Peptides against a protein of PDB entry 1LOE. Designs and how they scored, part 19

Target 1, 181 residues: chain A of PDB entry 1LOE
Amino acid sequence: TETTSFSITKFGPDQQNLIFQGDGYTTKERLTLTKAVRNTVGRALYSSPIHIWDSKTGNVANFVTSFTFVIDAPNSYNVADGFTFFIAPVDTKPQTGGGYLGVFNSKDYDKTSQTVAVEFDTFYNTAWDPSNGDRHIGIDVNSIKSINTKSWKLQNGKEANVVIAFNAATNVLTVSLTYPN
Target 2, 181 residues: chain A of PDB entry 1LOE as posed
Amino acid sequence: TETTSFSITKFGPDQQNLIFQGDGYTTKERLTLTKAVRNTVGRALYSSPIHIWDSKTGNVANFVTSFTFVIDAPNSYNVADGFTFFIAPVDTKPQTGGGYLGVFNSKDYDKTSQTVAVEFDTFYNTAWDPSNGDRHIGIDVNSIKSINTKSWALQNGKEANVVIAFNAATNVLTVSLTYPN

## One batch from the design tools (peptide; aimed at target 1 N59)

Design b2_p17_5_s3 (made by RFdiffusion4, then SolubleMPNN; from b2_p17_5, 9 letters changed)
Fold by OpenDDE base, seed 5:
Structure b2_p17_5_s3 (fold): chain B 181 residues (1-181), chain A 17 residues (1-17)
Amino acid sequence: as target 1 above (181 residues)
Amino acid sequence: TVTLSHTLSKEEIKSIA
């Protein structure tokens, strides 16, 4: 059994344990995925590969991640697409932007994607999002079309605390989001 | 607090790194 962990309190300009992709960068000790500019994709990857599912043995590891995020739209009534926490192959590159959140390319199930994501989706895409049009948290497996979602109300400019946990004994993935204030 | 929980299928688990 092996355990990998990391913690980042302040994001530096040369953060050694992150790989920045696209428009992702650090400023004011925060990781910034995108500026308030249309048609951009930014990503940041943990620099060390992780191993959760072992294809040889079938063993599955637990994992838990926690982070604080801020979505700060210049106009609260005109927001972009949101973002994801994702797990993808080690050589992953930015994928389709916009509603695909830079991590997927299709609403059809594509096992070759090998991507699991938790989305914090702020834009309603009629082709795949829940019909109620709510902003939502979603669990995505090999498709931008979530296998499960839950409505979430964005508090623009406010810090949200997130915990994502996978229990290998039960195969339950849990996402919790809280606005402390 | 908003909480979303989902039990992943065997196929879905195989998609995790």
Scores: peptide ipSAE 0.753, ipTM 0.971, DockQ to the pose 0.778
OpenDDE base, seeds 1, 2, 3, 4: peptide ipSAE 0.753, 0.714, 0.727, 0.726; ipTM 0.971, 0.961, 0.965, 0.967

Design b2_p17_5_s4 (made by RFdiffusion4, then SolubleMPNN; from b2_p17_5, 9 letters changed)
Fold by OpenDDE base, seed 3:
Structure b2_p17_5_s4 (fold): chain B 181 residues (1-181), chain A 17 residues (1-17)
Amino acid sequence: as target 1 above (181 residues)
Amino acid sequence: TVNLSHTLSKEEIQSIA
């Protein structure tokens, strides 16, 4: 079978294997999704299409991704919504609706969105987030309302290491977040 | 370390291109 892989340790100003959307940009060799202002959304897409499910053969692909991120959110109320790792159709466009993490466009389940996302959510939206109000990691399938969540204690301004893996043999999606220091 | 796992349904898998 075929395999697609890539690694980006330093994000350049002309990163040809990424498509930047919205306010996403690179600075000092880092990818920055938003500007430090209200109502900002940015995304970066891998420029080559991926194939997770083959409708002809029924084959399902494994995948694994790892990244390091930093979020500045010193409180739980006067902050932005967080960010996602997502898989969506090739013609996907950034969404600007508040609370939808730039990926979804309504609070309802929509199969036609064909989007799977892992959210790192820093803002409590009463209508769909876990009722305990905790910052959380969520797995989103065609909906901003996560199919499963786990509370996550943000270490403000610290680097978090994330691994997201999908096992095609078991259909298990696994998310691991670690603060190494 | 925070770990989260979920088993996707067949329909959910088929919703991914």
Scores: peptide ipSAE 0.720, ipTM 0.964, DockQ to the pose 0.833
OpenDDE base, seeds 1, 2, 4, 5: peptide ipSAE 0.698, 0.713, 0.659, 0.694; ipTM 0.964, 0.965, 0.960, 0.957

Design b2_p17_6 (made by RFdiffusion4)
Pose (drawn by RFdiffusion4):
Structure b2_p17_6 (pose): chain A 181 residues (1-181), chain P 17 residues (1-17)
Amino acid sequence: as target 2 above (181 residues)
Amino acid sequence: TTYTLSDTVDLRNVLDS
């Protein structure tokens, strides 16, 4: 049995248990992944590796993560590219920016990726996004093309509370985001 | 307003132990 847990309710200026990659930094008690600036990537990882499954027994971990996040755009129309919570190898580095969300390099399945991410996507990329053109939440496994999506209406500047849970008994990954009110 | 999404994902097919 192995458990890993943590909580950070207010980020400080020297959050030593996070690894920052790209433009990720903490400011005014928040984790800032990108400022409202063009063509940039920010990533932050929890510093401890987490044992998610075991090859000797074949057991896989149950887990839950929750966080509140804000997307603050200049207006409701010109908003790119989005935000992900991701599970990747211990040595993960930033991948392609723009619509690939710093996490993937291809529309096609890439076995060497070894990452699954839940995306909160705010920009329709004709090549791989749901053709309805809506902003959406997606589950991505080794590709920027989501295996599943749900349209989501962004509330600019507002806090969204999200819970992502994985039940090892069903292999169900559930994602819930709620806007207050 | 709540948005929900789910799918079946086996992490052993995605990641190394």

Design b2_p17_6_s1 (made by RFdiffusion4, then SolubleMPNN; from b2_p17_6, 5 letters changed)
Fold by OpenDDE base, seed 3:
Structure b2_p17_6_s1 (fold): chain B 181 residues (1-181), chain A 17 residues (1-17)
Amino acid sequence: as target 1 above (181 residues)
Amino acid sequence: ATYNLSATVDLRNVLSA
């Protein structure tokens, strides 16, 4: 068996285990994905490839990731699209199409993207988001149109604790978001 | 407040080995 793990508590200006893309940057020991302006995309990738499954044995890894985030979005209309945690090929590049969270490049399913994402979506896109218009958490497989969603009440400017886990025995991906207060 | 979400995903069908 093999295990890979990493932990980043403070994000430095020269973070060797991250690859920054687009407008992603660090400031005051925090990772900031975008500037507070229109038409901005930023990403940060773990710098080493991660072996998720073995084609010879068919074995798939269990994994768990946790992080804390803050979103400033005082209303639901004059706001950005949100952000994702994602797994994608090592040569992945930021995507600039509006509403696609920097990860996808069309509204259609595209198996060649080879991308699994958990979205924290703050902007209602009529063409693919749940019709109730709620801010939501979504699980995305090769598509901006989530395979499952959960309505989510953003606590503006408050820290949210997220845990994302994959159980290889059941193929179940779970997401838990908690506001501790 | 806590929000939970899950889905079934076969990563072998999505990700390259």
Scores: peptide ipSAE 0.757, ipTM 0.969, DockQ to the pose 0.920
OpenDDE base, seeds 1, 2, 4, 5: peptide ipSAE 0.682, 0.745, 0.662, 0.666; ipTM 0.957, 0.967, 0.953, 0.954

Design b2_p17_6_s2 (made by RFdiffusion4, then SolubleMPNN; from b2_p17_6, 6 letters changed)
Fold by OpenDDE base, seed 3:
Structure b2_p17_6_s2 (fold): chain B 181 residues (1-181), chain A 17 residues (1-17)
Amino acid sequence: as target 1 above (181 residues)
Amino acid sequence: ATYNLSATVDLRKVLPA
């Protein structure tokens, strides 16, 4: 068996192992997906393709990813949509449709997107988000309509630690978000 | 505060090989 790993502790101006899309950029050693303006989408992709599963053997990789993020969103209405961690085909391109977090292009299930995402959603979209209107974490499979969600109380401007893991034996994707303080 | 979430996903049915 083989393993692959990467770690980025600080983001530089010429980060060779990332592909920036849309308005994504680095500043002060941090990755910033969007500017605080209307109608902005930014993404960053790991530059090397990751082999998730083998069609000959049917074997699927286990994986774990961790990151820290900060969101500034003091209210729930005059804010952007949030962001995702996602896995998609190598030719994936940013999507500009409002509310689709830059990775989907309609409110309907679309198997051709071939995208799995974990969303950290800060804006309530009546057409597809949980009816309680809470900010939430979601697991998305080829759709902005999450297959499962968890209400999440954003701590404005505070660092959140995220761990996302996939267990290939059980096909279970797990998400853990922690505010240390 | 800690928030946990999980779901079952067969990646072979979603992602290209």
Scores: peptide ipSAE 0.783, ipTM 0.974, DockQ to the pose 0.923
OpenDDE base, seeds 1, 2, 4, 5: peptide ipSAE 0.747, 0.776, 0.714, 0.750; ipTM 0.970, 0.974, 0.968, 0.971

Design b2_p17_6_s3 (made by RFdiffusion4, then SolubleMPNN; from b2_p17_6, 5 letters changed)
Fold by OpenDDE base, seed 2:
Order: C-alpha cells, then sequence, then structure tokens
Structure b2_p17_6_s3 (fold): chain B 181 residues (1-181), chain A 17 residues (1-17)
C-alpha cells in the first residue's frame, strides 16, 4: 500500500515543502493567504505531487487532512471572500476573479478545472451562495457553486479545527469544523 | 460548536476529466 503523509506544525519563513502563490506568505509561524487589503489572492501548495488517483489501476486513495485556521472578520460587509482547501492538478495557478476564492475562474461549472475544494466562505455572493446569506462551509466540485453547504457561525479570531476525510470506497467526502471553546 | 458536512464526490472522475 502506497502512503504519503506530511505535517506542518509551524510555518517557517522559508517553508521548503510549500509553494507559495500570489500573496501567500508566512508570519508568526502561520500561513497567511491575504494581506488584509482588497483584491488579494494567496495560495500555498504542497510542493510534492500527491498520488491520489492511479491511472493504471483506477484506484483512488483514501485521505484525511486536518488543519487549524483563524479568520478575522468582525463585520459582515467589509470582509474577504474566505478560503479553501483544494485538490487540483500540479500545474494549478491562482485565479484572481473576485468571489472565486482564488481557485475558480468563473461562476460556471468547468470540468476541465479538475478541482475539488472545501470552502470556508465568509462573503455572500448572491449569484451562487446559499440564499440565506449565511457564512458557510461548502464542498465544491469544478464549480464555485457548492454541491452541498452547511451554515457556519464564524467565531471571530478563534481557532477552528478542521478535518477533511475522503473514503474512496464510498466516494464520500466529509468535513468537520470544531470550535473547541 | 461542531459543524459537519458531507457529499459524494467521484474523485476519479474529477481528476481524470
Amino acid sequence: as target 1 above (181 residues)
Amino acid sequence: ATYTLSATVDLRKVLSA
């Protein structure tokens, strides 16, 4: 059985196993995707390609990833769009279209993007987000319009623990977000 | 507070498109 694993406890200034894109950078041992200004996109990729799908056998890997994040968004209007955890081809590039979370380039479904993303969305985009206007967690498949969403009450400035798991036998992707306190 | 979300994703189909 082939297994790949990695862990990053502290993000250093010259993190060698990450590829930084756009405005992504590290500070205070944390990965920071934006600069708290308008029209900024930042991403970080794991530097080594991950063998998730085997073209010879057709097998797909099970995987689990966990991370902790903090979002500072004290109001509902003057805030960024949020961020994603995503899986994409190795040559993926940041996308600058507003509201597309740096991952997608239009509001339309595009199978050629070959991208699966879990979004933590802090801004209501009328054209594709759930109509209740809630901040939400979403699962995105080749589209900024999530195939499923869950309303999420952001605890401003607090650490959220996320676990994302994929079961290859069932094709079920599961996301859990926990605020311990 | 805990939030859970799931969906069926044919990852092979997505990544092989």
Scores: peptide ipSAE 0.772, ipTM 0.972, DockQ to the pose 0.776
OpenDDE base, seeds 1, 3, 4, 5: peptide ipSAE 0.701, 0.747, 0.669, 0.720; ipTM 0.965, 0.969, 0.962, 0.967

Design b2_p17_6_s4 (made by RFdiffusion4, then SolubleMPNN; from b2_p17_6, 6 letters changed)
Fold by OpenDDE base, seed 2:
Structure b2_p17_6_s4 (fold): chain B 181 residues (1-181), chain A 17 residues (1-17)
Amino acid sequence: as target 1 above (181 residues)
Amino acid sequence: ATYNLSATVDLREVLSA
């Protein structure tokens, strides 16, 4: 078996192992997906393709990823949509449709997107988000309509520690978000 | 505060589509 790993502790201004898309950029050693303006989308891809699925054997890799993020959303009337961690084909391009988190391009299921995403959603879209209107974590499979969600209370400006793991034997994707303080 | 979420995802199916 093969193991691939990488770690980015500080995001530099010329981070060679990331491909920036849209308005994504680095500043103050952090990856910033968007500016605080309307209608902006930014993404960053790991520059080397990851061999998650083997077409010859049919095997799928286990994986674990962890990261820390901060969202600034001090009010409820002027907020962005949130962000995702996602797995998609190497030729994936940013999507600009509002509410689709830069990953999806419609509210419908589309298997051709070949995309799995974990969303950290800060804006309630009545057409596809949980009806309780809560900010939420979601697991998305080829659709902005999550297959499962968890209500999440954003701590404004605080660092959240995230761990996302996939168990290939069980096909279970797990997400853990912790505010340590 | 900790938030946990899980789901069954057939990655092979998704990535081979």
Scores: peptide ipSAE 0.769, ipTM 0.971, DockQ to the pose 0.781
OpenDDE base, seeds 1, 3, 4, 5: peptide ipSAE 0.700, 0.755, 0.680, 0.694; ipTM 0.965, 0.969, 0.963, 0.964

Design b2_p17_7 (made by RFdiffusion4)
Pose (drawn by RFdiffusion4):
Structure b2_p17_7 (pose): chain A 181 residues (1-181), chain P 17 residues (1-17)
Amino acid sequence: as target 2 above (181 residues)
Amino acid sequence: SAKIEVKNISFSSSLNL
């Protein structure tokens, strides 16, 4: 049995248990992944590797993560590219920016990626996004083309609370985001 | 472009070997 847990309710100026990649930094008690600036990527990883499954036994971990996040855009119309919570190899580095969300490099399945991410996507990319053109939450496994999506109406500047849970018994990955009120 | 921030986070996992 192995467990890993942590909680950070207010980020400090020297959050030594995070690895920052790209423009990721902490400011005013928040983890800032991108400032409202063009053409940038920010990533932060928890510093400890986590044992998610075991080859000897074949057992896979149950897990839950929850976080509050804010997307703050200049207005409700011109908003790109989005935000992801991702599970990747220990040595993950930033991948392609823009609509690939710093995590993937292709619309096609890429076995060498070895990452699954839940995206909170705010920009319709004709090439791979749901053709309805809505902003959405998606589950991505080794591709920017989500295996599943749900339209989500962004509330600019407002806090959204999200819980992502994985049940090892069913292999169900559930994602919930709620806006207060 | 948009500013993206995380205000709080928690995580837990359990693996049975």

Design b2_p17_7_s1 (made by RFdiffusion4, then SolubleMPNN; from b2_p17_7, 9 letters changed)
Fold by OpenDDE base, seed 3:
Structure b2_p17_7_s1 (fold): chain B 181 residues (1-181), chain A 17 residues (1-17)
Amino acid sequence: as target 1 above (181 residues)
Amino acid sequence: PAEISILSMSFSSELKL
C-alpha cells in the first residue's frame, strides 16, 4: 500500500510543501487565497504528486482531507465567488474565467480536464448553478457544473470545519461542513 | 468579494497495489 499524508497546523512564510499560484500567499500563519478585491485568483498545490490511481491494478486511492476556512466579506451580500478543494494533473494552472473558481473553464463535461473539486460557491451563476440561487457546496467532476449540490448558509467571518472523504470501493465522496462556534 | 483564508489542513491517502 502506498500512502501520502501531510498536516499543516499553521502556514509559514516559506511553506516548502506548497506551490503557490496566482494571488495565493501566506500571511499571519494562514493561507490566503484571495483578499476582498475583484478579479483575483489564488491557489496552492501540494508540492509532491499524489499517487491517486494505479495503471496496473486499476485501483483508486482512498483519501480524507480536513481543513478550516474563513470567508470574510466586507459586504455580506457581495461575497463572490468562493473557493474549491481540488485534485488535478500536476501541470494544472490557474483559470481566470469569472465564476470558474480558478479551476475550470467550461460547464461542459471535459474528461481531459481530469479534475475533481469540492466547491464552496458564494455566487449564483445562472448558466450552471442550482436555480434556487443559494450559496452551496458542490461536487465538480471535469466541469464547473456540479454533479451534486447542497445549500450552505455562510457565516461571514466565522471559522468553518470541513471534512472531505473518498471511498474508492463505493466511489462515494462525502463532504461535511460545520461551524463549531 | 471576500478574503478567503485556510487556517489548517490535513490530507491522507492510501492506494492498494
Scores: peptide ipSAE 0.826, ipTM 0.977, DockQ to the pose 0.945
OpenDDE base, seeds 1, 2, 4, 5: peptide ipSAE 0.818, 0.824, 0.822, 0.826; ipTM 0.975, 0.976, 0.975, 0.976

Design b2_p17_7_s2 (made by RFdiffusion4, then SolubleMPNN; from b2_p17_7, 9 letters changed)
Fold by OpenDDE base, seed 3:
Structure b2_p17_7_s2 (fold): chain B 181 residues (1-181), chain A 17 residues (1-17)
Amino acid sequence: as target 1 above (181 residues)
Amino acid sequence: PAEVRITSISFSSELKL
């Protein structure tokens, strides 16, 4: 069995196991993906490749990730665009198209992207988001257009706890989000 | 726009061979 694990409770100024892209950086022991300004994209990648699929056996890895995030908007009614947790090929680069959360570049399914993401989406994009216009959690497979979504009430400036788990045997991805305080 | 901060993260994966 091949395993990969890491844990970061304090993000250092030279965090060796992360690769920072775009505007992503660390400050005050936190990972900051974006500041509250327009037209920025920040990402952080785990620095080592993860063996998530084995071509010889066909097996896919089980994985689980837990993280705590804060979205802090000066204006609670202008919170665009949100962020994602994602898994992508090792040569992945930030995407700058508006509404694509720095990960995707099309609402059309593109198998060559080989990218899965869980989005925490705070902006309604008419072309692909759920028609109710709610802020939402989405599961994105090779497209910014989610295969499944659930409405989510953002608590501005509050810490949210997230757990994302993938069970390879059932091919089911689960997402939980709580505001403990 | 908003500031997005991650304050902690853990990850684990297991691939049976």
Scores: peptide ipSAE 0.825, ipTM 0.977, DockQ to the pose 0.953
OpenDDE base, seeds 1, 2, 4, 5: peptide ipSAE 0.823, 0.810, 0.823, 0.819; ipTM 0.977, 0.975, 0.977, 0.976

Design b2_p17_7_s3 (made by RFdiffusion4, then SolubleMPNN; from b2_p17_7, 8 letters changed)
Fold by OpenDDE base, seed 5:
Structure b2_p17_7_s3 (fold): chain B 181 residues (1-181), chain A 17 residues (1-17)
Amino acid sequence: as target 1 above (181 residues)
Amino acid sequence: PAEIRILSMSFSSTLNL
């Protein structure tokens, strides 16, 4: 069995196990993906490759990740666009920004993307988001158009706790989000 | 637009070979 794990309780100024892309950086012991400015894409990658799928056996890894995030919008009525936790090929680079969250380039299924993401989407894009217009959590497989979504009420400036788990035996991905305070 | 901060994170994966 191959196991990969890491834990970051404080994001240092030189966090050696992360690769920063675009506007992503660390400050005040936090990972900042974006500032509250338009047309930015920030990403951070774990610096070591993770063996998530084995081509010889066809086996897929089980994984669990947990994190705490804050979305802090100076204007609560202008919160765009959200962020993702994602798994992508090792040579991945920032993709289309805005509603594509810097991770995808199309609403059409694109197998060459080889990308799975859990989105925390704070902006309604008519072309692909759920028609109710709610902010939502989505599961994205090779497309910005989620295969499943659930409405989520953002608490501006508050800490949210997330747990994402994938069970390879059942092929089920679970997401939980709570505001403890 | 918003400032998006990650405060802490953990990850674990296991792959049977």
Scores: peptide ipSAE 0.830, ipTM 0.977, DockQ to the pose 0.927
OpenDDE base, seeds 1, 2, 3, 4: peptide ipSAE 0.829, 0.819, 0.827, 0.827; ipTM 0.976, 0.975, 0.976, 0.976

Design b2_p17_7_s4 (made by RFdiffusion4, then SolubleMPNN; from b2_p17_7, 8 letters changed)
Fold by OpenDDE base, seed 5:
Structure b2_p17_7_s4 (fold): chain B 181 residues (1-181), chain A 17 residues (1-17)
Amino acid sequence: as target 1 above (181 residues)
Amino acid sequence: PAEISILSMSFSSTLNL
């Protein structure tokens, strides 16, 4: 069995196990993906490749990730666009910004992207988001158009705890989000 | 737009070969 794990409790000014892309950086012991300005894309990658799928056996890894995030919008009516946790090929680079969250380029299924993401989407894009217009959590496979979504009430400026787990035997991805305070 | 920050994170994966 191959195992990969890491834990970051404080994000340092020189966080050596992360690769920063675009506007992503660390400050005040946090990983900042975006500031409250338009037209930015920030990403951070774990610096070591993970063996998530084995071509010889066809086996897929089980994984679990947990993190705490804060979305802090100066204007609670304009929180665009959100962020993702994602898994992509090792040479991945920032993709289209805005509603594509810097991870995808199309609402059409594109197997060549080889990207899975859990989105925390704070902006309604008519072309692909659930018609109710709610902020939502989505599971994205090779497309910004989620295969499944669930409405989520953003608490502006509050810490949210997330757990994402994938069971390879059942092919089920689970997401939980809580506001502990 | 909003400031989006991650405060802490952990990850683990296991692959049977």
Scores: peptide ipSAE 0.829, ipTM 0.977, DockQ to the pose 0.931
OpenDDE base, seeds 1, 2, 3, 4: peptide ipSAE 0.379, 0.824, 0.829, 0.329; ipTM 0.779, 0.976, 0.977, 0.779

Design b2_p17_8 (made by RFdiffusion4)
Pose (drawn by RFdiffusion4):
Structure b2_p17_8 (pose): chain A 181 residues (1-181), chain P 17 residues (1-17)
Amino acid sequence: as target 2 above (181 residues)
Amino acid sequence: AITVKNISFSSSLNLSS
């Protein structure tokens, strides 16, 4: 049995248990992944590796993560590219920016990726996004083309609370995001 | 801008055969 847990309710200026990649930094008690600036990527990883499954026994971990996040855009229309919570190899480095969300390099399945991410996507990319053109939440496994999506109406500047849970018994990955009110 | 205000995580893995 192994468990890993942590909570950070207010980020400090020297959050030594995070690894920052790209423009990720902490400011005014928040984890800032991108400032409202063009063509940039920010990533932050929890510093400890987590044992998610075991080859000897074949057992897979149950887990839950929750976080509040804010997307603050200049107005409600011109907003790109989005935000992801991701599970990747211990040595993950930033991948392609823009619509690939710093996490993937292709619309095709790429076995060497070994990452699954839940995206909160705010920009329709004709090549792979749901053709309805809506902003959405997606589950991505080894591709930027989501295996599943749900339209989501972004509330600019507002706090969204999200819970992502994985039940090892069903292999169900559930994602909930709620806007207050 | 994209910011995260708080976060928590928990995992549990069973190693019993």

Design b2_p17_8_s1 (made by RFdiffusion4, then SolubleMPNN; from b2_p17_8, 9 letters changed)
Fold by OpenDDE base, seed 5:
Structure b2_p17_8_s1 (fold): chain B 181 residues (1-181), chain A 17 residues (1-17)
Amino acid sequence: as target 1 above (181 residues)
Amino acid sequence: AVEITSMSFSSELDLSE
């Protein structure tokens, strides 16, 4: 069995196990993906490749990730666009910004993307988002159009705890989000 | 702003056929 793990409780100014892309950076011991500035894409990648799929056996890894995030928007009624946790090929680069969250380029399924993401989407894009217009959590497979979504109420400026788990045997991905305070 | 304050990750891959 091949295992990989990391834990970051404080994001340092020179976080050695992260690769920063676009506007992503660290300050005050936090990872900042974006400020309230239009047309920006910030990403951070774990610096070492993770063996998620084995081509010889076809086996897929089990994984679990936990993180705490804060979305602090100057205007709580106009919050765009959210962010993702994602898994992509090792040479991944920032993709289309805005509603595509810097991870995808199309609402059409594109197997060449080889990207899975859990989106925390704060902005309603009529072309692909759930018709109710709610802020939502989505599971995205090779497309910004989620294969499944669930409404989520943003608490502006509050810490949210997230757990994402994937069980390869059952092919089930689970997402939980809580506001402890 | 979107900020991450902490994160952990673990994976396990069975390499047996």
Scores: peptide ipSAE 0.781, ipTM 0.964, DockQ to the pose 0.926
OpenDDE base, seeds 1, 2, 3, 4: peptide ipSAE 0.771, 0.763, 0.761, 0.410; ipTM 0.962, 0.962, 0.961, 0.811

Design b2_p17_8_s2 (made by RFdiffusion4, then SolubleMPNN; from b2_p17_8, 9 letters changed)
Fold by OpenDDE base, seed 5:
Structure b2_p17_8_s2 (fold): chain B 181 residues (1-181), chain A 17 residues (1-17)
Amino acid sequence: as target 1 above (181 residues)
Amino acid sequence: AVEILSMSFSSELDLSE
């Protein structure tokens, strides 16, 4: 069995196990993906490749990730666009910004993307988001159009705890989000 | 702003046939 793990409790100014892309950076021991500036994309990648799928056996890894995030928008009524946790090919680069969250380029299924993401989407895009217009958590496979979504009420400026787990045997991805305070 | 305060990750891949 091949295992990979890491834990970051404070994001340092020179966080060596992360690769920063676009506007992503660290400050005050936090990872900042965006500063609420239009037309920006910030990403951070774990610096070591993770063996998530084995071509010889066809086996897929089990994985669990947990993180705490804060969305602090200057205007709680106009919050765009959210962010994702994602898994993509090792040479991945920032993709289309805005509603595509810097991870995808199309609402059409594109197997060449080889990207799975859990989106925390704060902005309603009519072309692909759930018609109720709610802020939502979505599971995205090779498309910005989620295969499944769940409404989520953003608490602006509050810490949210997330757990994402994938069980390869059952092919089930689970997402949990809580506001502890 | 979107900020991440902490993060952990673990994966396990069975390499047996």
Scores: peptide ipSAE 0.781, ipTM 0.963, DockQ to the pose 0.921
OpenDDE base, seeds 1, 2, 3, 4: peptide ipSAE 0.766, 0.773, 0.763, 0.761; ipTM 0.961, 0.963, 0.961, 0.960

Design b2_p17_8_s3 (made by RFdiffusion4, then SolubleMPNN; from b2_p17_8, 9 letters changed)
Fold by OpenDDE base, seed 1:
Formats: structure tokens, C-alpha cells, sequence
Structure b2_p17_8_s3 (fold): chain B 181 residues (1-181), chain A 17 residues (1-17)
């Protein structure tokens, strides 16, 4: 077996191992996706390609990723739209903003997207989000309409710890989120 | 297949920050 690992603790102004798209940038040693403005998309891509699928053996790689995020909205009662951790082809470009989070373009399944995302969705979109209207974590496969979701209570301005793991043997993706403070 | 790990965010809030 082979393992590839990377870690970024502090983000610098000249972060060479990231490809920034849209409004994504670094400030105060943090990766910032968006400011609190309308109709913005910010993305950051890890510049080193990864091999999830082994064409020779047909095996899919396991992976574990962890990160800390902060959503700091000016109005805790009206927060839009959220963000995703996603895996896509190396030539991926920003997609539709708003409720599509800059990653997808439709609630219809589109295999050509070749994108798997974990969404941290702060805004209820009636057309595709869970009917309870809760902020939620979702697993998205080639569509903004999640294949599975779980309610999530946003703590505005607080640091959240996230762990995302994929088990290739079981084909199960797990997501955990905690607010340690 | 070759893929890339990524983060994407979207905002629809009023101007503030």
C-alpha cells in the first residue's frame, strides 16, 4: 500500500500548493473562501493531483481528511450559503454560485460532473434541500441534491472541527463535525 | 482517474466584512 499525506496549518499570502479560484484568498494566515457579500464564489484547490481510482487493479483508495473552519456571518439568523469539501477532476472550474455552492449546476444527477462533495449548507433551498429546513451536512454525488443529510446547528463565529473519511471496502463516506469550544 | 481535493464556498449575504 501507498500513503500520501499533507498538512497546512497556516496559510500564507503566497501559498504555492493551492490554486485559488473566484474570490478565494488567504488573509491572517487563514484560507478565506468568501466575504459577506452577495453572489460570490471562492474556491481553493490543492495543487497536487491525487489518484483515487487505480485503473490497473480497479481499487479505490481510502482517505481521511480533517480541517477546521469558521463561518462568521454578520447576521446569525440569515446565513447563506455555506461551503463544500469536494473531489473533482483536476481541471475543475467554478460552477454555479448561491445554493449550488460553486460546485454544481443542477439538482439532477449529472455523471459528467464527476464530483463528490461534502456540503456544509447554511441556507434552505426549497427545490432540493431536506424539507425540515435545517442547516445540514450533506453528501453530494454529481448533484447539489444530497444523497444523505444530517441536521447541523451552526455556531456563528466558532471554530468547528471536521473529519471526513472514505472506506473503499465498504464504499462508505463518513463525516463528523464538532465544536470543541 | 486523477482528481483534486478542493474547497468551495458561496455567499449571498449583504455587504459587511
Amino acid sequence: as target 1 above (181 residues)
Amino acid sequence: AVDILSISGSSELDLSE
Scores: peptide ipSAE 0.446, ipTM 0.784, DockQ to the pose 0.024
OpenDDE base, seeds 2, 3, 4, 5: peptide ipSAE 0.377, 0.373, 0.379, 0.437; ipTM 0.743, 0.766, 0.722, 0.788; seed 4 fails the geometry check

